Peptides against a protein of PDB entry 3MAZ. Designs and how they scored, part 81

Target 1, 99 residues: chain A of PDB entry 3MAZ
Amino acid sequence: VLNPMPACFYTVSRKEATEMLQKNPSLGNMILRPGSDSRNYSITIRQEIDIPRIKHYKVMSVGQNYTIELEKPVTLPNLFSVIDYFVKETRGNLRPFIC
Target 2, 99 residues: chain A of PDB entry 3MAZ as posed
Amino acid sequence: VLNPMPACFYTVSRKEATEMLQKNPSLGNMILRPGSDSRNYSITIRQEIDIPRIKHYKVMSVGQNYTIELEKPVTLPNLFSVIDYFVKETRGNLRPFIA

## One batch from the design tools (peptide; made by RFdiffusion4, then SolubleMPNN)

Design b2_p24_3_s4 (from b2_p24_3, 14 letters changed)
Fold by OpenDDE base, seed 4:
Structure b2_p24_3_s4 (fold): chain B 99 residues (1-99), chain A 24 residues (1-24)
Amino acid sequence: as target 1 above (99 residues)
Amino acid sequence: SAEKKKEEMKENGKDIEEIREASE
């Protein structure tokens, strides 16, 4: 049993997430999904600054927080904050996929 | 224009570097 999840969370695979973003780019370009492990997640994005680029980020559950696996890791208190981080850091270029 | 928007995003937009790609 999980608490409420961000609106852009979908129980989909990497492949399915990619397809969703490609099919309906007007609905957003960021999806949160289950990771390879039980309590971990992944973020799939499709940025189209110059050309479409698909990227996947690891979001690791550490205690009661979540760490985005980057060169300089970013730890946040919840998944909502994780989504907010991606939105703010890209100045709104990334938007949660809402269907 | 679309071209101007792209250039603007490249100049002003911040990317999140993908250092460790998720395995799944």
Scores: peptide ipSAE 0.126, ipTM 0.694, DockQ to the pose 0.064; fails the geometry check
Fold by OpenDDE base, seed 5:
Structure b2_p24_3_s4 (fold): chain B 99 residues (1-99), chain A 24 residues (1-24)
Amino acid sequence: as target 1 above (99 residues)
Amino acid sequence: SAEKKKEEMKENGKDIEEIREASE
C-alpha cells in the first residue's frame, strides 16, 4: 500500500512548477515535485521578500530519510517533515501550493 | 503586518541555498 504524498506534491517539471507558482500566488508558494532521479525530489519556491524570487532545492532520498541539500544539509524522516521544515524555517512565509 | 513581515524576513530570514541550475 502506497503512503500518501504531501498536498503540495505535483508531477510537474521545474518549468511547470515555476509557472504554477507565478500564475496563482494566492494558492501558496511552494511545490514538491519529482527530482531528476528515481527516489529524489525537488522543492520549488516563489518567495516574496523584497521581490518575487524563484528557487529550487534538492531533496535526496537517503535510506528511509530525506536530506535537503543545503550548505548545511538537513535530514528528515519523511516528505511531510520536509514541507514542514520549509514552512517553519520561514515562519510561515512559505506555504504549500494547494489547487 | 505584511510590511513588518517583509522587513523581518529580509533581516532575520533563514538563508536557504538554491541547488545548481543543472538539476531538475
Scores: peptide ipSAE 0.145, ipTM 0.704, DockQ to the pose 0.053
Fold by OpenDDE base, seed 1:
Structure b2_p24_3_s4 (fold): chain B 99 residues (1-99), chain A 24 residues (1-24)
Amino acid sequence: as target 1 above (99 residues)
Amino acid sequence: SAEKKKEEMKENGKDIEEIREASE
């Protein structure tokens, strides 16, 4: 039995993630995907406040935790918490992409 | 509403710093 991954996790590239978000914005605007490194991940978002903007974030695996690479790094216990962070910080503007 | 969320984000929404990564 594998530990569950966030519903917005997809084994896609940066390019594919961008396309997914652009094609179906109503399904959500945040995707978690494999990073370029071993146990690291990346978050791709598409916010449309003034104009559509695609942004990427690095999520580094550190021990049993995960650190979102920001000016002021945020370390969380699991990937679900990482997703939650993005949702909360944007007051719900960011929502996990669910196909 | 979606429009209200946009308004809130414009007014006092917190931006998240973009970090470039070499992920495929």
Scores: peptide ipSAE 0.105, ipTM 0.704, DockQ to the pose 0.052; fails the geometry check
Fold by OpenDDE base, seed 3:
Structure b2_p24_3_s4 (fold): chain B 99 residues (1-99), chain A 24 residues (1-24)
Amino acid sequence: as target 1 above (99 residues)
Amino acid sequence: SAEKKKEEMKENGKDIEEIREASE
């Protein structure tokens, strides 16, 4: 009936997401979570190329698509594509957090 | 391995520019 959500989606706050990524880095380093407004989302990542760095990105619902808030915004058809974008852009460095 | 991949990322990895960070 309803479209499924990416496996790395969790109904957690910014703080909770950060803690999840810090506590279990072996499970992945990217979480999709609810944004501040309904129908919007946020991506929290924890990259540790040199040292651990936490970053958050806005994923805005625009019509039937989603736009990642970047210097050059990227619009994608669904949340699965959003996750895929983060994975591909980092050549696999970012991996969805699977609890 | 994780160690090898980490080294590869240091040399050939690509980061996603953090611009317009989420407020929440």
Scores: peptide ipSAE 0.135, ipTM 0.708, DockQ to the pose 0.063

Design b2_p24_4_s1 (from b2_p24_4, 11 letters changed)
Fold by OpenDDE base, seed 5:
Structure b2_p24_4_s1 (fold): chain B 99 residues (1-99), chain A 24 residues (1-24)
Amino acid sequence: as target 1 above (99 residues)
Amino acid sequence: EEEEKREKENKELQEDLKRAAEAK
């Protein structure tokens, strides 16, 4: 059985995700994408603090949960929670890319 | 307690965002 994916999930490469965020920053600055030939995922962000910076984070499938690869890893029950974590913990600085 | 926890998590994430672990 297939579960729904977050709205900011796109089946795109790292390069394509970067281009999407650069071309239309008003649509959001965070994309969830599939990992390279794996069950895992990656999150690409374009943050504008001092200058625009593209960064990528690993979201690893661990059992039935997902772990965000941070200095102190955060494990959450689903991908929706992962997106929510990025949004909430940045107090809205990160917003899912919706096009 | 919860507020302190949230503030701590926010700080840690913000610091991590500056030192991003490059993904593939």
Scores: peptide ipSAE 0.088, ipTM 0.663, DockQ to the pose 0.084; fails the geometry check
Fold by OpenDDE base, seed 3:
Structure b2_p24_4_s1 (fold): chain B 99 residues (1-99), chain A 24 residues (1-24)
Amino acid sequence: as target 1 above (99 residues)
Amino acid sequence: EEEEKREKENKELQEDLKRAAEAK
C-alpha cells in the first residue's frame, strides 16, 4: 500500500517556500518541504498575529515515525499526522498551503 | 477533560511556535 504525501508538501527550498507563503497568503500559511539531502523534512509557516512572521521547524525521521523538533518534541506516526498536529493545536490558525 | 487537554497542548505549541526554529 502506497500512501500519498500531504497536500501541502512541495519539493521546494526554504527560500521558495517563504516566497510562496508571502505571495499567496490566502491559500494557506504552512508548507512541508524536504530536508537537505536527507530523509528528514521541514515545516515553513507564516503566522500573522501582530505582524507576519516566518518560522521553520525540523521534522526528523525517527524509525518509522516523525519527530517535530520543538522544546518538547512531539513524535507522530506519519506526515499527515504532523500536518494535522500543527492545524488542530493552533485551532486552525495554521492551514496547509494548497495551490 | 479533552477540552482542557487540548487547551494545554495548544498553549505549549503556541509557545514553541514562538520560540523554536529550524537550525540552519
Scores: peptide ipSAE 0.105, ipTM 0.671, DockQ to the pose 0.080; fails the geometry check
Fold by OpenDDE base, seed 2:
Structure b2_p24_4_s1 (fold): chain B 99 residues (1-99), chain A 24 residues (1-24)
Amino acid sequence: as target 1 above (99 residues)
Amino acid sequence: EEEEKREKENKELQEDLKRAAEAK
């Protein structure tokens, strides 16, 4: 069985991703989606630390790796590692959205 | 030492998540 993309990857727009996360927060709070007119991707999250907050982050394809566009960028070997990074670095606060 | 490193990285990422956003 071929599974080249993380389970939380969906071919949805920014708006659709936001709606998905708001509608079913119990299923997770992080979605990976395609970038606009490019080979790149975006991460949409919905954190509920104090109040619900939606944020979007760029995941840029750089050579054979991917770079998370943060103030201090993070480069990882594949999209699975990107998802893992968000989960681990937030100590489980972020979880992939599994519909 | 490793725990301190992980805690530092977590804090830095949380700060980035709080401030950063995808540019249009």
Scores: peptide ipSAE 0.110, ipTM 0.681, DockQ to the pose 0.080
Fold by OpenDDE base, seed 1:
Structure b2_p24_4_s1 (fold): chain B 99 residues (1-99), chain A 24 residues (1-24)
Amino acid sequence: as target 1 above (99 residues)
Amino acid sequence: EEEEKREKENKELQEDLKRAAEAK
């Protein structure tokens, strides 16, 4: 099956993404979604290390690459790499939301 | 070299997420 976008990509708003993660935390805690009125994207995460915490990160489309807006931005070749980055760099704490 | 770069990136993200989580 063709997979042009990461499995955790959903055409949802920030609020909807938050609700999805809150309702089914067992399905994952990271969602990739469209950016606000743009070609960019956003990642919403919900970590529960101590208490539930929702955070959002900007993923900017730059040329044919994507830049994760961190204190020190990280540029990757595609959105799959972006998701992989969040998973690997958090040693599995973050997992793509799959429903 | 590549591994070192990955480790730096990992540290950066971890620190970013840590600070984000700590900020209520």
Scores: peptide ipSAE 0.109, ipTM 0.666, DockQ to the pose 0.111

Design b2_p24_4_s2 (from b2_p24_4, 13 letters changed)
Fold by OpenDDE base, seed 2:
Structure b2_p24_4_s2 (fold): chain B 99 residues (1-99), chain A 24 residues (1-24)
Amino acid sequence: as target 1 above (99 residues)
Amino acid sequence: SEEEKRKKEQKELQKALDEAAAAK
């Protein structure tokens, strides 16, 4: 069985994603969700480096790839790679939310 | 300590991501 979407993908709003991460931090701290009325997506994270911080990032569908909207954009081949990027770049600080 | 070093490093990484934190 192939998963078409990462395990941390949920069809939830920004508000709902925030609540999910706040209520169950032990399950992970990163959620992938649909962009508003679009084919794009958003990543919601909750990091606790010093204090809990909720942040959101745009993941734009570009051709057959996906671009994380940063000052220096990062383009990856699929959504699984997008999740992997956040995990690796933060050296495991970010983990996909598995509910 | 190693923990302090890790925290500092992660804070620096967060700074690099902060500029893009505004997506809906």
Scores: peptide ipSAE 0.110, ipTM 0.664, DockQ to the pose 0.060
Fold by OpenDDE base, seed 4:
Structure b2_p24_4_s2 (fold): chain B 99 residues (1-99), chain A 24 residues (1-24)
Amino acid sequence: as target 1 above (99 residues)
Amino acid sequence: SEEEKRKKEQKELQKALDEAAAAK
């Protein structure tokens, strides 16, 4: 049995995620994707404050939780909370990419 | 302006996130 994943999760590569965000910015600017050959994940964003900027963040699976790799790491209970964190911390600037 | 203020706030927030950006 596998629990559901966030709506912005796609089994795509770093390159594919970048292309998705660039092609349809109106659908959102944040994608959750699998890490390279691992149990971990990555977040790809396309933030447009002054000019469009692509950034990638690591989300490490640690026990039953997930840790966002930041200077001061943030540990959350599930991937839904990870997405919520990015949305709230940016005051809505980041929005999950929904096809 | 409020728009400029918003942009500055977002840029400062981004600085905090930039250090965590994963390298290729």
Scores: peptide ipSAE 0.104, ipTM 0.649, DockQ to the pose 0.061
Fold by OpenDDE base, seed 5:
Structure b2_p24_4_s2 (fold): chain B 99 residues (1-99), chain A 24 residues (1-24)
Amino acid sequence: as target 1 above (99 residues)
Amino acid sequence: SEEEKRKKEQKELQKALDEAAAAK
């Protein structure tokens, strides 16, 4: 029995995530997806500031926590906190994709 | 304007995030 996953989690590839975000931007612009053959994850975003930009971030499973691969790594207790971090840091510009 | 200020701040944030983004 696994714990609940964030609403924006989808078992999709990097390519599929990009397509999802491009096709339905009104549903959100951030997707959490599984890492390649690992217990890790990736965040794919389609942020619009000047122009739409697709970016991907690694979320590494470290012990019982998760670390977002940033220049200055950020470690959080769970995936929900990871999503929250992206939302808060961008002051709401990033929103979980809810299909 | 407030909008211009916010836009600039977001661009700076994006720059930081871009530098940390996973390579494609």
Scores: peptide ipSAE 0.106, ipTM 0.655, DockQ to the pose 0.062; fails the geometry check
Fold by OpenDDE base, seed 3:
Structure b2_p24_4_s2 (fold): chain B 99 residues (1-99), chain A 24 residues (1-24)
Amino acid sequence: as target 1 above (99 residues)
Amino acid sequence: SEEEKRKKEQKELQKALDEAAAAK
């Protein structure tokens, strides 16, 4: 079985992603979604370190790789690695939203 | 407390991901 996209990928808007994370925080707090009019993507997260906070990150397609738009950009070979980066960097605080 | 310690640690890790909201 071919699985080309991470399990937390959903074809939803920024607003819909935010609502999904707010309604069911027990299912995870990170969603990968399509960018607007492009082959790029965005990551929406909802962290509850002190208070609930929503953040959105651009994931740009660059050649055969993907670059997370951060102050110090991170380039990875595929979207699965992108999700893994967010999980590992936060030591598991971020978890893919599985519905 | 352990709770406060955990919060501090998580906030420090979050610095690497403290970016402005991206455009869709």
Scores: peptide ipSAE 0.121, ipTM 0.677, DockQ to the pose 0.058; fails the geometry check

Design b2_p24_4_s3 (from b2_p24_4, 11 letters changed)
Fold by OpenDDE base, seed 5:
Structure b2_p24_4_s3 (fold): chain B 99 residues (1-99), chain A 24 residues (1-24)
Amino acid sequence: as target 1 above (99 residues)
Amino acid sequence: EKKKKEEEEQKKLQEELRKAREAK
């Protein structure tokens, strides 16, 4: 049984997420999606710091928490916090993709 | 103290966002 998911969560593939972000950049630049054959998730972003760049990050389900796979892993209590982390740490540069 | 740490964290994340894709 799942609790409500973040607004930027979509049951899409890596390819589909990339296409969504490229097609409608004004709607946001960050998507949360299911991991392949697992309980884990992935974050796909499209940043335009210098040029548009698509990147993917692992969000691993560990116990009751989630760990963002970064150089220095960050563990948070839920997926909402994961999204918030990306938004906050980039000072709003990353925004959840909202259709 | 806390501010300096947070700013450093933000900088580190920003730098990592430019690195290669980490997931599928």
Scores: peptide ipSAE 0.154, ipTM 0.690, DockQ to the pose 0.086; fails the geometry check
Fold by OpenDDE base, seed 1:
Structure b2_p24_4_s3 (fold): chain B 99 residues (1-99), chain A 24 residues (1-24)
Amino acid sequence: as target 1 above (99 residues)
Amino acid sequence: EKKKKEEEEQKKLQEELRKAREAK
């Protein structure tokens, strides 16, 4: 059993996450999900600016922290901070998917 | 100090997302 997780965390595959976001865009556009057979995670987003775009980001568990795999990695203390990071940096464009 | 460092890290994500947004 997992410790408290962000509301947008779902035990779904990359494909399922994509479908969830596409079917109910009004519920949010960001999902946190388990990494493939690992202790790591992935963030799937669906931004609708010009056209709908699906993107995925790796969130690696490093010690007691988490590192978002970007061109220039960012390390945060917990998954809640990871979600907050995506929300803040997009100035609210990204919102956690609440089903 | 700590806040400044965090803001810089956040700026990195913004830049990364900007690039992703432009990707086909």
Scores: peptide ipSAE 0.183, ipTM 0.701, DockQ to the pose 0.112; fails the geometry check
Fold by OpenDDE base, seed 3:
Structure b2_p24_4_s3 (fold): chain B 99 residues (1-99), chain A 24 residues (1-24)
Amino acid sequence: as target 1 above (99 residues)
Amino acid sequence: EKKKKEEEEQKKLQEELRKAREAK
C-alpha cells in the first residue's frame, strides 16, 4: 500500500489544527495541513514543556522537494521525510497526531 | 506582526532540532 500523504495530514485551518491538538494531546502533538492558497503546507505543533505552546512552521514546495522554513532551511524529498525530520530531530518530543 | 511571531517560533524549533542532533 502506497499512501500519498502522512497520517498526520488533515485538510484543516490553523485554528482547527490548534483545537484538535488541544482537545486530544494524547493522540500526538503535530499536524500537517495545507497552505493558505497553494501547493505549500504548514506544520502546527503543541508542546507542553512548561506551559502549552502552539507553534506553526511553513513547508514550501520547491520543485519536487519540500523546504521547512527555518533560520537555516532544511530541504527534504517528500512530506513523509518532513514529518520524520520533526520527530527524529526532537527525539520523539514531537509525535504525529493520529485522529 | 504575525510574520515576526512566526519567525520566533521557527527559530526556537531550529534551536531544539540543533540540540537534539548534537546529542545523537
Scores: peptide ipSAE 0.146, ipTM 0.671, DockQ to the pose 0.336
Fold by OpenDDE base, seed 2:
Structure b2_p24_4_s3 (fold): chain B 99 residues (1-99), chain A 24 residues (1-24)
Amino acid sequence: as target 1 above (99 residues)
Amino acid sequence: EKKKKEEEEQKKLQEELRKAREAK
């Protein structure tokens, strides 16, 4: 069994995550999911700033921390902090998908 | 001053999230 994970973590594929977000936007617009390789993860979001847009971001395991692969990378101590970062920096535009 | 810097960083991230190309 996995160690404690954020509530918006789901063992789903990229496609499944997209479908989840599209079907129930009222439940949130951000999902954390397994990455393609080893201990890495991906975040799928669905923002509706102008029109609905699906995007994916890599979250790389680096030592005991995690790095969000952005133009300006951000390193955080755990996956909970990663989720919090997306919420905080978008001033609540992004919300974890709670199913 | 620090507040302004934080807001700028937040704005940059929001803009990147809006425009950036998708990752895997």
Scores: peptide ipSAE 0.154, ipTM 0.688, DockQ to the pose 0.085

Design b2_p24_4_s4 (from b2_p24_4, 12 letters changed)
Fold by OpenDDE base, seed 5:
Structure b2_p24_4_s4 (fold): chain B 99 residues (1-99), chain A 24 residues (1-24)
Amino acid sequence: as target 1 above (99 residues)
Amino acid sequence: MEEEEKRKEQKELQEALREAAAAK
């Protein structure tokens, strides 16, 4: 049974997510999307620190939790917490894409 | 103790976010 998903979740591909973020930057710069043929997910972001940069992160489903694939992995209880982490750790630089 | 731990976690994550991870 799948619970409700974060507002920035869209059933789109890596390419589509990138295009969404590039076309409408005012709507946010972070998208959560399905992983390829799996129960896992991916997060695509478009940060404008110096120049616009597109980056992707894997969010692996581990038991009842989720682990963000980073050099030092971060495990959180749900996808909402994952989104919250990205927002907080970037001090608001990242904002969920809401259309 | 917990406050310090959280501070460290936040710093590490923020630094880590500067690097992209393979994702399809």
Scores: peptide ipSAE 0.126, ipTM 0.709, DockQ to the pose 0.097; fails the geometry check
Fold by OpenDDE base, seed 2:
Structure b2_p24_4_s4 (fold): chain B 99 residues (1-99), chain A 24 residues (1-24)
Amino acid sequence: as target 1 above (99 residues)
Amino acid sequence: MEEEEKRKEQKELQEALREAAAAK
């Protein structure tokens, strides 16, 4: 079995991703989804530190790498690394949504 | 030098995500 995409990747819209995370928070709180009419992607997260908060981040395909769009962009070698980065940098607060 | 730059980038992401979660 070869899966070229992370398990938390779903071909869903921003709205659908938000609904998925809200309905089943026990399955994870991070979804990777396709960007609009592009080779890029977006990450939708739902953190519950104090209250539930939805945020979205752009993940741009640049050559063979991927860049998380922040004030200071972070570039990683593949989408699996992008997911791992979100998990690691939040010290496990973010977990990939697996259904 | 490169390691320090990487650490700074990681710190920014961590802080950005924390801010997003704790934003008033």
Scores: peptide ipSAE 0.109, ipTM 0.666, DockQ to the pose 0.125
Fold by OpenDDE base, seed 4:
Structure b2_p24_4_s4 (fold): chain B 99 residues (1-99), chain A 24 residues (1-24)
Amino acid sequence: as target 1 above (99 residues)
Amino acid sequence: MEEEEKRKEQKELQEALREAAAAK
């Protein structure tokens, strides 16, 4: 039995996530999705600081925690914390996609 | 996590959001 997933989690592909964010930017700009053929996940974002930019980040399941694949990896206790991290560190620029 | 470490991680993420990223 697994705990509930973050509201911005969708069982979609990289391509589908990109399309979702582009189609309805008012609903948010960050999606959590399953990794390809693995227990890991990926984060897809669409920022509009100057122009729209799509980027993807790996979220690796490590033991009971999750590590965001960055130059300097960030390890957090759960996926909710991962989402919160992206929101807080961008001072609210990133918001979970809710539909 | 100490405040200094937090600031460093924030900076790294901000840079990553601007520059390089890759995932499945």
Scores: peptide ipSAE 0.113, ipTM 0.699, DockQ to the pose 0.107; fails the geometry check
Fold by OpenDDE base, seed 3:
Structure b2_p24_4_s4 (fold): chain B 99 residues (1-99), chain A 24 residues (1-24)
Amino acid sequence: as target 1 above (99 residues)
Amino acid sequence: MEEEEKRKEQKELQEALREAAAAK
């Protein structure tokens, strides 16, 4: 079965994503959402290391790949890999929000 | 790994990720 979008993808705004993460932190702390009028995406996270912190990242579609906008950009083959990157790099601290 | 050390490393990882461009 083909599924082009990760389970934590929701067609929500930045504000809505923030509210979702704050309301049910036990369901995960990372949401993938559509970019504003574009083929790009954004990731909203809510990490709780010392205190809860909301952060947003741009995920730009480049050709057939995706680049996470960081000081040192990270390019990956698909959105599933993007989600995997955030999970692995944080050693599980970030988990996809599954509602 | 000890919990305190784990927390320290997690903070370091968070700092590494802070270098993201502002998203819409």
Scores: peptide ipSAE 0.076, ipTM 0.655, DockQ to the pose 0.058; fails the geometry check

Design b2_p24_5_s1 (from b2_p24_5, 8 letters changed)
Fold by OpenDDE base, seed 4:
Structure b2_p24_5_s1 (fold): chain B 99 residues (1-99), chain A 24 residues (1-24)
Amino acid sequence: as target 1 above (99 residues)
Amino acid sequence: SEEEKEEEERKELQEELEKAREAA
């Protein structure tokens, strides 16, 4: 049983997430998905600055928080905050993929 | 300051996004 999840969370693989973002870019460019291990997740984005680029980021469950695996990791209290972080820090360039 | 912290965080994320980096 899962608690409420961000709207852009989908139980899809890395490959499927990539295909979703490529197929319907107008619906958003960021997906949260299950990671390889329980309680861990991954963020898949399709960001277009010069050309469209697909990137994946690990979101690790650490205690009661979540850590975005960046060069300088960012720890946040929940997955909603993780999504918000990606949106705000890119000034809206990244938007949750909503079907 | 908080503003400076936010700017640094944004800069770091943007740099991360622009690099040829990807989670394993």
Scores: peptide ipSAE 0.089, ipTM 0.665, DockQ to the pose 0.091
Fold by OpenDDE base, seed 3:
Structure b2_p24_5_s1 (fold): chain B 99 residues (1-99), chain A 24 residues (1-24)
Amino acid sequence: as target 1 above (99 residues)
Amino acid sequence: SEEEKEEEERKELQEELEKAREAA
């Protein structure tokens, strides 16, 4: 059984994700995309604090959980929780890209 | 308080996001 994916998941490349976020910033600034491995993912964000900045983060599958590769790794039970974590912990600064 | 805990986590994540290396 396969669970649904977050709404901001798109089967796009790193470059395509960047272009999507730049083209329509009003639709959100965070995309989840496939990583190099089938079970791994990447998060691409476009924060606009002082100037627009594109950054990418690894989301690694660890057993049945997912770990956000940060200085202090964060492990969560599913990809929905991963997206929610980015949104809540930035007080909405990051929003899932919905198109 | 719960609000203080949330604020601490928010600050921690924001700091990590600023310092974290760009990945794939």
Scores: peptide ipSAE 0.138, ipTM 0.720, DockQ to the pose 0.066
Fold by OpenDDE base, seed 2:
Structure b2_p24_5_s1 (fold): chain B 99 residues (1-99), chain A 24 residues (1-24)
Amino acid sequence: as target 1 above (99 residues)
Amino acid sequence: SEEEKEEEERKELQEELEKAREAA
C-alpha cells in the first residue's frame, strides 16, 4: 500500500505546477511534485513579496531522510516535515496548494 | 530584541531561497 503524501503533492510537470499556481493563487502557493529521478521530488513556489516570482527547489532522498537543496541544505525526516519547514520558516508566506 | 532576531532569521531564510539553485 502507498504511504501517505502531503496534500500539496501532485503528479504534475514543472510547467503544469507553474500554471496551477498562477491560475489559482488563493488556493496556496506551494506544490510538491515528482522529480526527474525515482525517489526525488521538486518544490515549486510562487511568492508575491514585491512581484510574483516562480522558483523550483530540489528535494533529494538521502537515506531515510530528505534534503532541500538550498545554499545551506536542510535535511528532514519526511516529506510532511519538508512542507512544514517551508510554511513555518516563512511564517506562513508559503502555503500548500490545495485544490 | 527578540523581535529583531526573529525578523533577521526570516530574512536570512528568504535570502537562502533566493540564492538556491533551481530544480529541473
Scores: peptide ipSAE 0.148, ipTM 0.706, DockQ to the pose 0.065
Fold by OpenDDE base, seed 1:
Structure b2_p24_5_s1 (fold): chain B 99 residues (1-99), chain A 24 residues (1-24)
Amino acid sequence: as target 1 above (99 residues)
Amino acid sequence: SEEEKEEEERKELQEELEKAREAA
């Protein structure tokens, strides 16, 4: 059974997402959450390269695709691809938060 | 090569993740 949303999607606020990642880092370090607009989203991550750092990225719905708001924007066909992109491009450094 | 392109894109993304300002 395929769900319409990635497993790391939670209907939480920016603050709540940060707290979730800080509380249980062993469960993952990446959360997908709703943006101000129901069709847009945000990615919250907690990387521990040198020290723990929380950052947020916008994922904008554009037509039938999604664009990750980076210096060099990346457009993908669906949210599953967005999550996969973050995981693969960081060679596993980022992992979806599974509660 | 395709491999080189992938590595370059990975490095660019990682740099973005490390240096980019937080989205509002």
Scores: peptide ipSAE 0.105, ipTM 0.667, DockQ to the pose 0.086

